# Designs tried in a protein design run: peptides against a protein of PDB entry 7UQJ. Part 58

Target 1, 160 residues: chain A of PDB entry 7UQJ
Amino acid sequence: PELYQNFNITPPRGVLFHGPPGTGKTLMARALAASCSSDERKITFFMRKGADILSKWVGEAERQLRLLFEEAKKHQPSIIFFDEIDGLAPVRSSKQEQIHASIVSTLLALMDGMDNRGQVIVIGATNRPDAVDPALRRPGRFDREFYFPLPDVKARFKIL

## One batch from the design tools (peptide; aimed at target 1 G59)

Design b2_p18_4_s2 (made by RFdiffusion4, then SolubleMPNN; from b2_p18_4, 11 letters changed)
Fold by OpenDDE base, seed 3:
Structure b2_p18_4_s2 (fold): chain B 160 residues (1-160), chain C 160 residues (1-160), chain D 160 residues (1-160), chain A 18 residues (1-18)
Amino acid sequence: as target 1 above (160 residues)
Amino acid sequence: as target 1 above (160 residues)
Amino acid sequence: as target 1 above (160 residues)
Amino acid sequence: PPPEYYPPLTVVNPKAAK
């Protein structure tokens, strides 16, 4: 809250981490979760993978998203991290992908339905921000985007 | 702002990332910088290395620090990342290290001189938190510290 | 080989990065690839996701694995990073998952077939090492494991 | 092929990439 209060910026309901694979998007999301957790205030970190929602939750993806947001709300303050969100919410190329359209619609509704007072932050991570449905990238959803650059070869060499 | 507002946590003027080499401190700092930048609010990420300040900025280190903080202030919101800050601000072992003492003193003054409303975050990264001058680790400076654990000693030993 | 030859350590044919999601496994794999790459010696980094192999390579997964290992061998020194390897090679719970059994068998054969002189390192990342087929965790395969701990709660709390 | 990163059409933080 206060990092964003001092910046006078409405907390994004959603933050999109984008950048090349293995630039630390997932690590950052967890580090953020842990860094927002004090002894007094533990943040609950929920992690899902876009591909897992489509592959493991066949026909139940919408329900599982709802349950995820309910659990996140129940365990406030919470971070929901969607790794590989482009796998969950691909750009609607064809009108015929009703399943993807429904999942995306559900995610949109869940993000829109988060009360502004809710201590639930949604972080999406993708290697392909342009493959994420533009509707998810609109204000009130994943309206903040974070580019995770490839660390410069020299920068990487000094990390090790 | 609101992530921190809801947590009621004063943004640290300084955050110390500490942990063994290659634990992702530099990467995390870059990812934080990226993750605090929205389309509406780009965070300017400044990166310096402690050893570079001493080796490249011989006799000008204090001025370069001042210029860095001025540029960071000018480009608010900003993150100043000092990689290898133990190289910049070693624990004062002897009274004769006047140069290190001056650089440390300048950094202390710059961190203390940041107005609480300033949107400048300083992140220091070190492999040796105990080699960082304790004055830098005091409230209002690097008063938040993040341990980047080694993956299990056996884990890291086999990566190298 | 040569990174490990210079360390007088037999390169593991396979390294399993395991730990909670977003502990930096993928990032570490890329950082390793980058750190092992000099101007004189670029390491080719191949990345695949276990779930993608099953979902995108339906009926061709074995062939795509073979092609991946061939390309990695062609571009030595190479790192093959399997993110979410538990999605590729789940523990054989039932005899009826012939497809998974075939893919796992192919991966086993490919890892076993890597000549010790090959400069191909395979890194698997998982959040669930116990969900990885034990056959993959045997000597000559993913016989080195790296635990990526959650950064300490206190460590995380000071980033924010 | 390695998973291709398609850079966004709009780079939000080009200075962080250096």
Scores: peptide ipSAE 0.000, ipTM 0.346, DockQ to the pose 0.055
OpenDDE base, seeds 1, 2, 4, 5: peptide ipSAE 0.000, 0.000, 0.000, 0.000; ipTM 0.259, 0.196, 0.176, 0.343; seeds 1, 2, 4, 5 fail the geometry check

Design b2_p18_4_s3 (made by RFdiffusion4, then SolubleMPNN; from b2_p18_4, 11 letters changed)
Fold by OpenDDE base, seed 1:
Structure b2_p18_4_s3 (fold): chain B 160 residues (1-160), chain C 160 residues (1-160), chain D 160 residues (1-160), chain A 18 residues (1-18)
Amino acid sequence: as target 1 above (160 residues)
Amino acid sequence: as target 1 above (160 residues)
Amino acid sequence: as target 1 above (160 residues)
Amino acid sequence: PPPQFYPPLTVVNPAAAT
């Protein structure tokens, strides 16, 4: 938040961390939350997993997403980290279209409803950015994408 | 593999990486695979997610686990990384006992059937080691446990 | 150690893990310790934080470093991990020169005094390799350096 | 020397081939 203000950058509503599994997307999101939290301004870090939202909140996923965004809004400045967001909004595969469509529509509406003046940052992590609904990757949603390359495998081989 | 042979150390059949979410368990597993792979000896890294094995392979999970272990055995030296292994083998909660019991029994048998001479390492990652069936945490299975502490948030702030 | 012997590589006395905070340097050091430990040969993993050595051991830091190296030598094979080693050996900033110079000189002497036949590996982690005394980065000390790239650093800066 | 970028770990994900 203050970093964005100091850089005169409009804080992105949503940031998509994409790259191979285990590139440290979740670690980075936690690190960002940690680095932006000072003694004076603790950033509240919310973590949800896309697959957990679908499996644990069957029939209430929309309500739970709303509650998450409300809680994040109450605890500003905050980061909402969706781990495996491709599990929350898989590209419309023909079999589960309606339930996913409702959850995606709710997430879209929640991201669209975030005032740019809010200190709520949404970070989505995926290994498959192309498996994320393109509607989530539009401006005002996950409009910034960050590729997490695999840590250079040979860099470690010089260690062993 | 060669590390273990040279140290006269029986390669652990299974290693449990446990710790809070986003501590980099998956990153570490990849990084270990990477560090152990040289230009001459590429370690094949297999990644499966526990929840994906249950949800995508309903009724075939046992067969898919067998195929995974056979493929890993063909591509030695290899690492099988089970991300969120607590999703594959949740502690026997009374409600879904039979399907989970079959999958757990298969995983147990596959881990027990790994010849100690094989260059196959199994890494399980969990945020909840106590949610993993204790049978998986016995000697000859996930007999080594590695705690991944949250990166000290204060340590990060002093660095930025 | 034996890995290095098999590769006909002189085991590095010290390895410097450098890279931005939360790139998994500490995590990697623990996982390396973990992967190298088997049922027959447990690698003893010693972790010290550079800032803790300075702050907690004021006036006895040299003695505590000696004890740490002696304990690591008793429990071979062992890894000594110095987290935030730049806190232990900050480049001589004019204000705390004498105390840091004594601690750095002790660490240099301890690394120089390690027989290459010892199964003691020293891993230093820093986010600021240029803040580490260049004397520690010489051959026979932290002579191998491993960069832990941030998952796309530009990504992080665009988010922050 | 410039950081040598080493080849990506081939993640064989058989579920992507189907």
Scores: peptide ipSAE 0.000, ipTM 0.316, DockQ to the pose 0.037
OpenDDE base, seeds 2, 3, 4, 5: peptide ipSAE 0.000, 0.000, 0.000, 0.000; ipTM 0.200, 0.203, 0.161, 0.333; seeds 3, 4 fail the geometry check

Design b2_p18_4_s4 (made by RFdiffusion4, then SolubleMPNN; from b2_p18_4, 12 letters changed)
Fold by OpenDDE base, seed 1:
Structure b2_p18_4_s4 (fold): chain B 160 residues (1-160), chain C 160 residues (1-160), chain D 160 residues (1-160), chain A 18 residues (1-18)
Amino acid sequence: as target 1 above (160 residues)
Amino acid sequence: as target 1 above (160 residues)
Amino acid sequence: as target 1 above (160 residues)
Amino acid sequence: SAPEYYPPLTVVDPKAAE
């Protein structure tokens, strides 16, 4: 938050971290949370996994998402980090597709319902940006994307 | 690499990286691979996902694992990185349990069959070490475990 | 470490981990230490902070460094991890510069005095490699450097 | 279980070496 304030940049509602596995997307999200909190302003960091939203929250996923956003708003400034957000993609079952569609619709509505002045940042991380529902990548949602290149394994080969 | 030479430590056949999501397990594995290769000695880095072993290799997973270990041996010094190795855990289906048991048995056999002098290191990464088959965590397999703590968010707040 | 044994790489006396805050330098050092220890061979991991060397050890820092290297040699195989080694850089005070110069001189002498066959590795971590005394970065000291890139710093500036 | 580095890294706490 303070970093955004210092740069006079309006915090996005949603930021998509994408890149190959192990490029440090989750590490970056945590480092951002850490860098943005001072002794005076602690940032609350919420973490959820896309796969957990589908597998653990079956039947209550929508309610759990609503509660998450409410808690994030209550504890602002806050970061909601959705790890493996592409894990919201259905497994090849019509029932899972229907559940997915409902969960994604809820997430869309929650992101759309965030006041631009709210100190809540949503970070989605994926290894497969093309597997993320295009509706989530629209303006006012995950409208900022950040590619995490593989730390060029070649670049480190040159350091040795 | 050089650290181990000095220490006269026999390379483990397998190393389990475990810790919370986004603790940099995959980044570490890649950084290790990079740090161990020089211009004269390139390390070949193989990456597979536990979930992909079950979902993509259905019916050929065992063969693909054998081929992977053969390629790793051919291109030694090498690292085989199994990301999300707990993703070899069965989905709650008897058919998947049977496939899991067969794949895990193949992986066990491949790890047991590695010559201790081979320049092949196997790294498994998990967020759920307790979901990894205990047989994989025995001596001569993933017998070394490395916890990746959450970088204490407090410690990072003090670094910035 | 075992990766290095297989690769027949001569251990550096010192390794500099550099890169932005939260890129996992400390995590890497710990994971390396962990990966290098077996049930039969435990690696002793020593951790010191550059800032603590200046602030806590004022007046005895040189002696404490000598004792640290002696303990590391006694408990070899060992890793000495200097976190925030750039924290040895003086705060803008002539007195701190003088203390810094003395401490850095001691560290140089200790690194130069390590037998190449000693099972002691020194890892320095910094977010500011340019703030590390160039004398520490010479051959036989921190002569190997490893960049920990932020996953796309440009992405961070655009998020902010 | 405490997340152990297995084998446990003997992290010499800087405070314990004082």
Scores: peptide ipSAE 0.000, ipTM 0.222, DockQ to the pose 0.065
OpenDDE base, seeds 2, 3, 4, 5: peptide ipSAE 0.000, 0.000, 0.000, 0.000; ipTM 0.206, 0.202, 0.193, 0.228; seeds 2, 3, 5 fail the geometry check

Design b2_p18_5 (made by RFdiffusion4)
Pose (drawn by RFdiffusion4):
Structure b2_p18_5 (pose): chain A 160 residues (1-160), chain B 160 residues (1-160), chain C 160 residues (1-160), chain P 18 residues (1-18)
Amino acid sequence: as target 1 above (160 residues)
Amino acid sequence: as target 1 above (160 residues)
Amino acid sequence: as target 1 above (160 residues)
Amino acid sequence: PTPPPRTSPPRTSPVPTP
């Protein structure tokens, strides 16, 4: 921590896995979750699949998001993996419903809002990165974007 | 106050921050929230978003907005910041649920019934200005619109 | 009435002010209410909004609307003004609440219950006319309309 | 007679299909 406090830098805490299907995005997230439970320093893994938070009550989806990010604040070494984040956080449009743009706006305020979110890494895997809201693809929330390509020759040899 | 009476004008009590992502809107709101809590006279900063307003009960979201504005009038030198305000106050539509048009109508009524002395300032950042209702963007509600642009060379040099 | 009842031209049951925001619709009703700054029993003016009638309870909104109309009949020559009538009478659909739908179902029955010797005029204002319920725009309801456009050059010169 | 006052049920939001 003193190496990051030596400068006035904050570590990048957001990655967006994107690429074609079957290229290793969920596998990499699974290997990172298995590695986080065996290094004997508790890095808590929060698994979220698509629009797991959608509810038929008004304001319960934004409440579940606020609770997920808060429980992430309770245990500082915590990680949030959003599998298929293009179904949870689509590009905000006026044509579609307000529960979608309201979830996206709550996710924007919880990732880089007025309050600091803590040591919470946020990972999102998507096959459609341009279905993710463009305000979610900037530093401070999903700083990095790992493109997982279809494997080249050497990588296919290694996989096989 | 006599300058605002000599000329027969009312000081603007509303600002709408708008601009591309990562251009300084939440940063300015955070710097103003830190400047509200330092000096010999205290300005009270009220931070809000769509999650701690929207409720699942009939008449509870508009009651939370009224409690916010009444509490800000009580602590009279005050700032109210609504982040991602297009999620809290979208353009009113009949093809949406009634709770969003009812929030926009309550907000219009509470802004038209403020202190009328520049005591309660209301600041909102929408990242997208078109998504917010045009009735809120007219002078009398959100008087000023600060465009936070992508920085040019001298601004990028100063930021770096 | 001694003059206007000679010719059998009936006064309107519902007149709708509609136009873009900031075009002076609330000013016309405020100026007509200052033309009610005259002596009593003539042109009693009621200033209501699309809010402050609708409540948490199930009957106070319709009971209060029936009472407002009864007080309007009590003082014979009277005007009821509904500012932001899309807040009181939105479009009934299947994303609509039940309390607004019953407010529309009672406002329609009260406007059809108004007699032919027109001594209560209901003026209503909106910035979005095709967001008020279609039933109040039928004959015998809000049928005469006043469009309030943005000002032209000479009008802007007079305003300045 | 005027009936006693009652409360309105909670609000609901339709859940969209994936």

Design b2_p18_5_s1 (made by RFdiffusion4, then SolubleMPNN; from b2_p18_5, 9 letters changed)
Fold by OpenDDE base, seed 1:
Structure b2_p18_5_s1 (fold): chain B 160 residues (1-160), chain C 160 residues (1-160), chain D 160 residues (1-160), chain A 18 residues (1-18)
Amino acid sequence: as target 1 above (160 residues)
Amino acid sequence: as target 1 above (160 residues)
Amino acid sequence: as target 1 above (160 residues)
Amino acid sequence: PVPPLEEAPPLTVEVPAP
């Protein structure tokens, strides 16, 4: 947060971490939260799984998203990390359109409603960026994408 | 694999990776797969999520587990990584006993049926080791447990 | 250890894991320990922080290092993991020369004194390989170095 | 210069087909 302010960079509202599973997306998000937290300024790290929001909160997923964003705003500076965000906002496949559409629309509205002055960063992690609704990948939402390559397997060969 | 053979050491049938979410359990499992693969001997890495087996394959989860273990045996040396294994084999809470009991029994039978000479390692990852059925945590199954602590946030502060 | 024996490779006395904080250096060291441990042959994993050795054991750090290496030798095969080894063996900055020089000299002597037949591997982790005394990075000590890239560092710069 | 970590062949993660 302060880094962005000091550089006169508008903090991205959302960042998409994409890459193969187990490339350390969640570890990196935690690392960023930890590295940006100082003794004077702790960043609150909220973690949710996209699938957990759908499965645990059937019919209340929208309310849970709103509560999460409100809690993150209360505890700013904060990071909201959505693990498996493709589970929260799958590309509209014809069969499950309505429930997913409402959750996606809620997440879009929450991301659009984030004041640029807010110290809330949203990080979405996915193994399938193309399975994330393109509406989430637009400017002002998950407008920055970061590819997490597999850690170079050859590096490990020299260890063994 | 070869390490265990050369040492006359029976490879553990199963390893439980437990620790807070985003501690890199999956990254580590991939890391192990990659480190144990050589140019001459590639380890095949199978990844499944516990919750995906339950949710996508309602009533066929047992068959999918059998197919997975057969495929892993065909492609040995192999690692089967169950991400969120607590989702596959939750501790028997009284309310959802039958379906989970059958899946747990199938996984137990598959782990028990692994030939000690087989080059198939099973890695389970969980954030909640106590939510994994204790029957899975017995010798000959997930008999080794590895705790993944949060990367020490305090250590990072002194380095930045 | 035995992998090195089978390849007729003299096991490195030390391996330096370097790379940005939270890239999974500690995680990898634990994984290597875990992957090399079997039912018949458990690798004992010793973890120490370089800064903890200095701060907790002022005036006894040398003795603690000796005890650690003796304990690792007793429990071989073993891995000694020094997290933040730059804290143990900082490049000689003019102001804190004597105490650090003695600890570095002790660690050098302990690494030099490891019998090539011993199943003790030393892993040092640092975010600042250039802050590690070059004497530790010589053959027969930390003679193998492994860079842990951040999962797409370009991504991190756009987030920071 | 530490020699560049060579790119190991991609881990064939057989993601099950959709």
Scores: peptide ipSAE 0.008, ipTM 0.364, DockQ to the pose 0.038
OpenDDE base, seeds 2, 3, 4, 5: peptide ipSAE 0.000, 0.000, 0.006, 0.007; ipTM 0.291, 0.219, 0.191, 0.246; seeds 3, 5 fail the geometry check

Design b2_p18_5_s2 (made by RFdiffusion4, then SolubleMPNN; from b2_p18_5, 8 letters changed)
Fold by OpenDDE base, seed 4:
Structure b2_p18_5_s2 (fold): chain B 160 residues (1-160), chain C 160 residues (1-160), chain D 160 residues (1-160), chain A 18 residues (1-18)
Amino acid sequence: as target 1 above (160 residues)
Amino acid sequence: as target 1 above (160 residues)
Amino acid sequence: as target 1 above (160 residues)
Amino acid sequence: PEPPLREAPPLTVEVPEP
C-alpha cells in the first residue's frame, strides 16, 4: 500500500508476471513482497501454485481460493502469489470447461470483491500469458502485466 | 568454463538445486546454462517440469524421459533442467508406488547410463529435497546439492 | 569443471553481473560458487556490499579490501562477491572524488595483483554498470560482463 | 550398505564479518 501510496499509483488489484520459464517471476514476487515489508509493516506472502490448487483440491478449489483471499485479507498487508496461474485459470475455450470455468469465475469474483482499499495484492505468474483467461487480464483484476525476458544471449556471453 | 577447468572438479552428472520457492533455482539453472554457452559452443537447454512429465505423459513418462536424454545427448553440450523434480521423482514410500517407482527407476537408469564423458548435465530443482527419492541423490546422479536461501532482507534493500 | 574444461575458456579475474535490481545477480553469484564447489574442493564464498565497505570503513576501506583479497587467496579456491559494486567503485568523475578514487585504485591494484594462477574469482554485481569505473571493466579485471535483464521496462513501469 | 548421501558441504562458508 505505502509503496503505491507514495507513488500516487492506484494499487493494482492484480499484477501478471509473464515471460519464459526461469526468468525470475517467482523471485521477483518474493523480492517485491520483501521490498514492501518494513520492520513496522510486515507483509504476509501467500504462495500457491495454480496446478496445486487444481490437483489437490478437486471440488474444493473454489473454497480454497475463498479461504486464501480471506486469510490474505485477515493478514493484510499481504501478497497472494499464484505461480503458474495459467494452470488455475486457463482460457475458457479449453476443452476442460466446467471445472476450470467455476474456478475462474470464483477467482474473478474474489478479485472483483477486493476493495481497492484492501492491502492485498495478487501476483499471478505465468509462462503463457495468452493461456490465462482474458477476463483475468481486465481492469480491476490483473490489469498490470510484466514481461520477464530471458536473460539475453549477450548477458550469457559476457559471463563466459 | 575455466572456473571449472581450474578446479579439476569432475562434472556432476546431476546437480540438485533446493531451497524455498522463488529462491531463483530455475533462474540459476538458466543462467548456468547461459554462463556455459559461448559463441563457439552453444549449450542446448532442455527444461521440463516434473509435474508436467507425470501429468501429460501418464504411461509415457518413461519414454519421454528416454527421448529427453537422447535429445540432450544428440544436442550436447546440453543441460537438462527438471523444475520441481520432487513432482517427478517423489520418495518411493509415497502411496502412489508403481508409476512413480517406474519413472524413478528410468531416471536412475538414464543418469547411470550417462557416460562421464557426456556433455550432458542434469539439474533438478526442488523446494523439498527430502521429497526427492534418495536414490537420485547418490554419487553419479544428483551428487551435488545447492541450497538456495531466501534472499535476505538486506539483499532486498540494496535492490531498491 | 568439465563443462568448463571442454569450453577452453580463460578464467576471468572478474565478472560483472549487471542488470536491474532483483534480477538475481546475488543469487547467481551464490549459485556459481555452489556449482563450482565439490566434495573434494570447497569454494569459500566471500560476500561484501559495496556501500557497506564505503560506509562502515571510512578511511579503512582500502585495508579491508586488502584483507578481503588476502583471506580469499588464503582460502582459495574462493569467490569474492561484491554486491552493489557501483557503491564501492563509482565512476571517477562523480563529485565524491578523493575517497572513491583511492578505493577504486586499491581494487584495481588488487585485481591486477591476482596472478592468473590464483583460484580467486571476483564477481561484482551492479544495477548500474555505467556507474562502475570503466577501469574496472578492462581486461584482467571485470573483463566479463553479464546482463541480467529486467522483466521489461514496461513491466516495471506498470508495477510502479 | 549404500553409502550415505554426502551432504554437499554448505556452499557458503559464511565468513563472519570481521
Scores: peptide ipSAE 0.014, ipTM 0.320, DockQ to the pose 0.085
OpenDDE base, seeds 1, 2, 3, 5: peptide ipSAE 0.014, 0.006, 0.007, 0.012; ipTM 0.356, 0.326, 0.367, 0.360; seeds 1, 3, 5 fail the geometry check

Design b2_p18_5_s3 (made by RFdiffusion4, then SolubleMPNN; from b2_p18_5, 9 letters changed)
Fold by OpenDDE base, seed 1:
Structure b2_p18_5_s3 (fold): chain B 160 residues (1-160), chain C 160 residues (1-160), chain D 160 residues (1-160), chain A 18 residues (1-18)
Amino acid sequence: as target 1 above (160 residues)
Amino acid sequence: as target 1 above (160 residues)
Amino acid sequence: as target 1 above (160 residues)
Amino acid sequence: PLPPLQEHPPLTVEVPAP
């Protein structure tokens, strides 16, 4: 929050971390939560896996998302980290469209319903940004994208 | 591989990376693969997710594991990284025992069938070491365990 | 040592891991120690924080460094990991010069006094390589430097 | 209750020796 205020930057509603698996997207989300926390202002870090929300809460996934956002709002300032967000909102393939469409629609509505003044940041991590519904990547949702390159393996080789 | 040979060290067949989600287990496995590679000796890095092997290859998971280990043997020196290995080999809960028992048995046999001189390292990453079948955590399999603590948040603040 | 011998590389006396906080420097050092250990040859991993050596051992820090290096020599093969090494060897700012100069001089002498055949690797981690005394970054000391990039930090600051 | 960013225990994880 204060980091954004100091930069006169509107806090993004959503940030998409994308890049190859094991580029430290989750580590970085934790690191941000850590670096923005102080003794006076603890940031609450919420972590959910996209696949877990679908697999554990088949039929209740929408309600679980609502509860997550409500809990994040109660514990402001907060970060909601969706690991493997492509698992929550896969690009609409014909066979599972209805259930995914409802969950995506719920996530869209929850992100759209976040007041711009809310101290809630949503971070989605994916290895496949193109597998995330384009509707989630629009302004006011995951409108900011960060590429996480592979740690330059070559750079390490030159040093060994 | 050669690091272990030079030290007269039996290369571990398997290494279990365990710790909270987003502690950089996958990043570490990649970085190890990177740090042990050179321009002359490229370590081939194979990555599979436990859940993907179960979900995509229901009934063929055993064959896919065999193929993976054969390919890793062909491309020595190699690292096989199983992300979320608890997804492949959940502790035997009574209800899904048969399919999981066969996959676990296949993985056990593949790890047991690795020649001690093989330049293949298997790294399993889990957030729940207690959810991994204890048979995988025995000597000659995932006999080495590395805890990945959460990045100390306090250490980061003093540095920013 | 022997990894470096196999590559016809002089074993570095010291490796500097540098990069932003929580890029996994400490994690990497542990995983290297881990990957190089076996059942037959356990690499002894010594971890010290630069700030802890200064704060806890004011006036005895030199002796503690000597003891650490002696213990690492006794338990070869070993890795000495200095976390936050910039805390041990800050670039000489005028006010604390004498005490820091003696500790830096001791660390320099200890690194210079390591036999090239010693199975002791020193890893220093810092977030501020420019805050480390340049004398430590010379050949035969921390002569190898590994940058741990944050996954595109520049992208992050544009978004924060 | 999602644990607040609890004070991460110091990174002194003894890697249990095998």
Scores: peptide ipSAE 0.012, ipTM 0.369, DockQ to the pose 0.042
OpenDDE base, seeds 2, 3, 4, 5: peptide ipSAE 0.013, 0.032, 0.008, 0.013; ipTM 0.355, 0.282, 0.334, 0.392; seeds 2, 3, 5 fail the geometry check

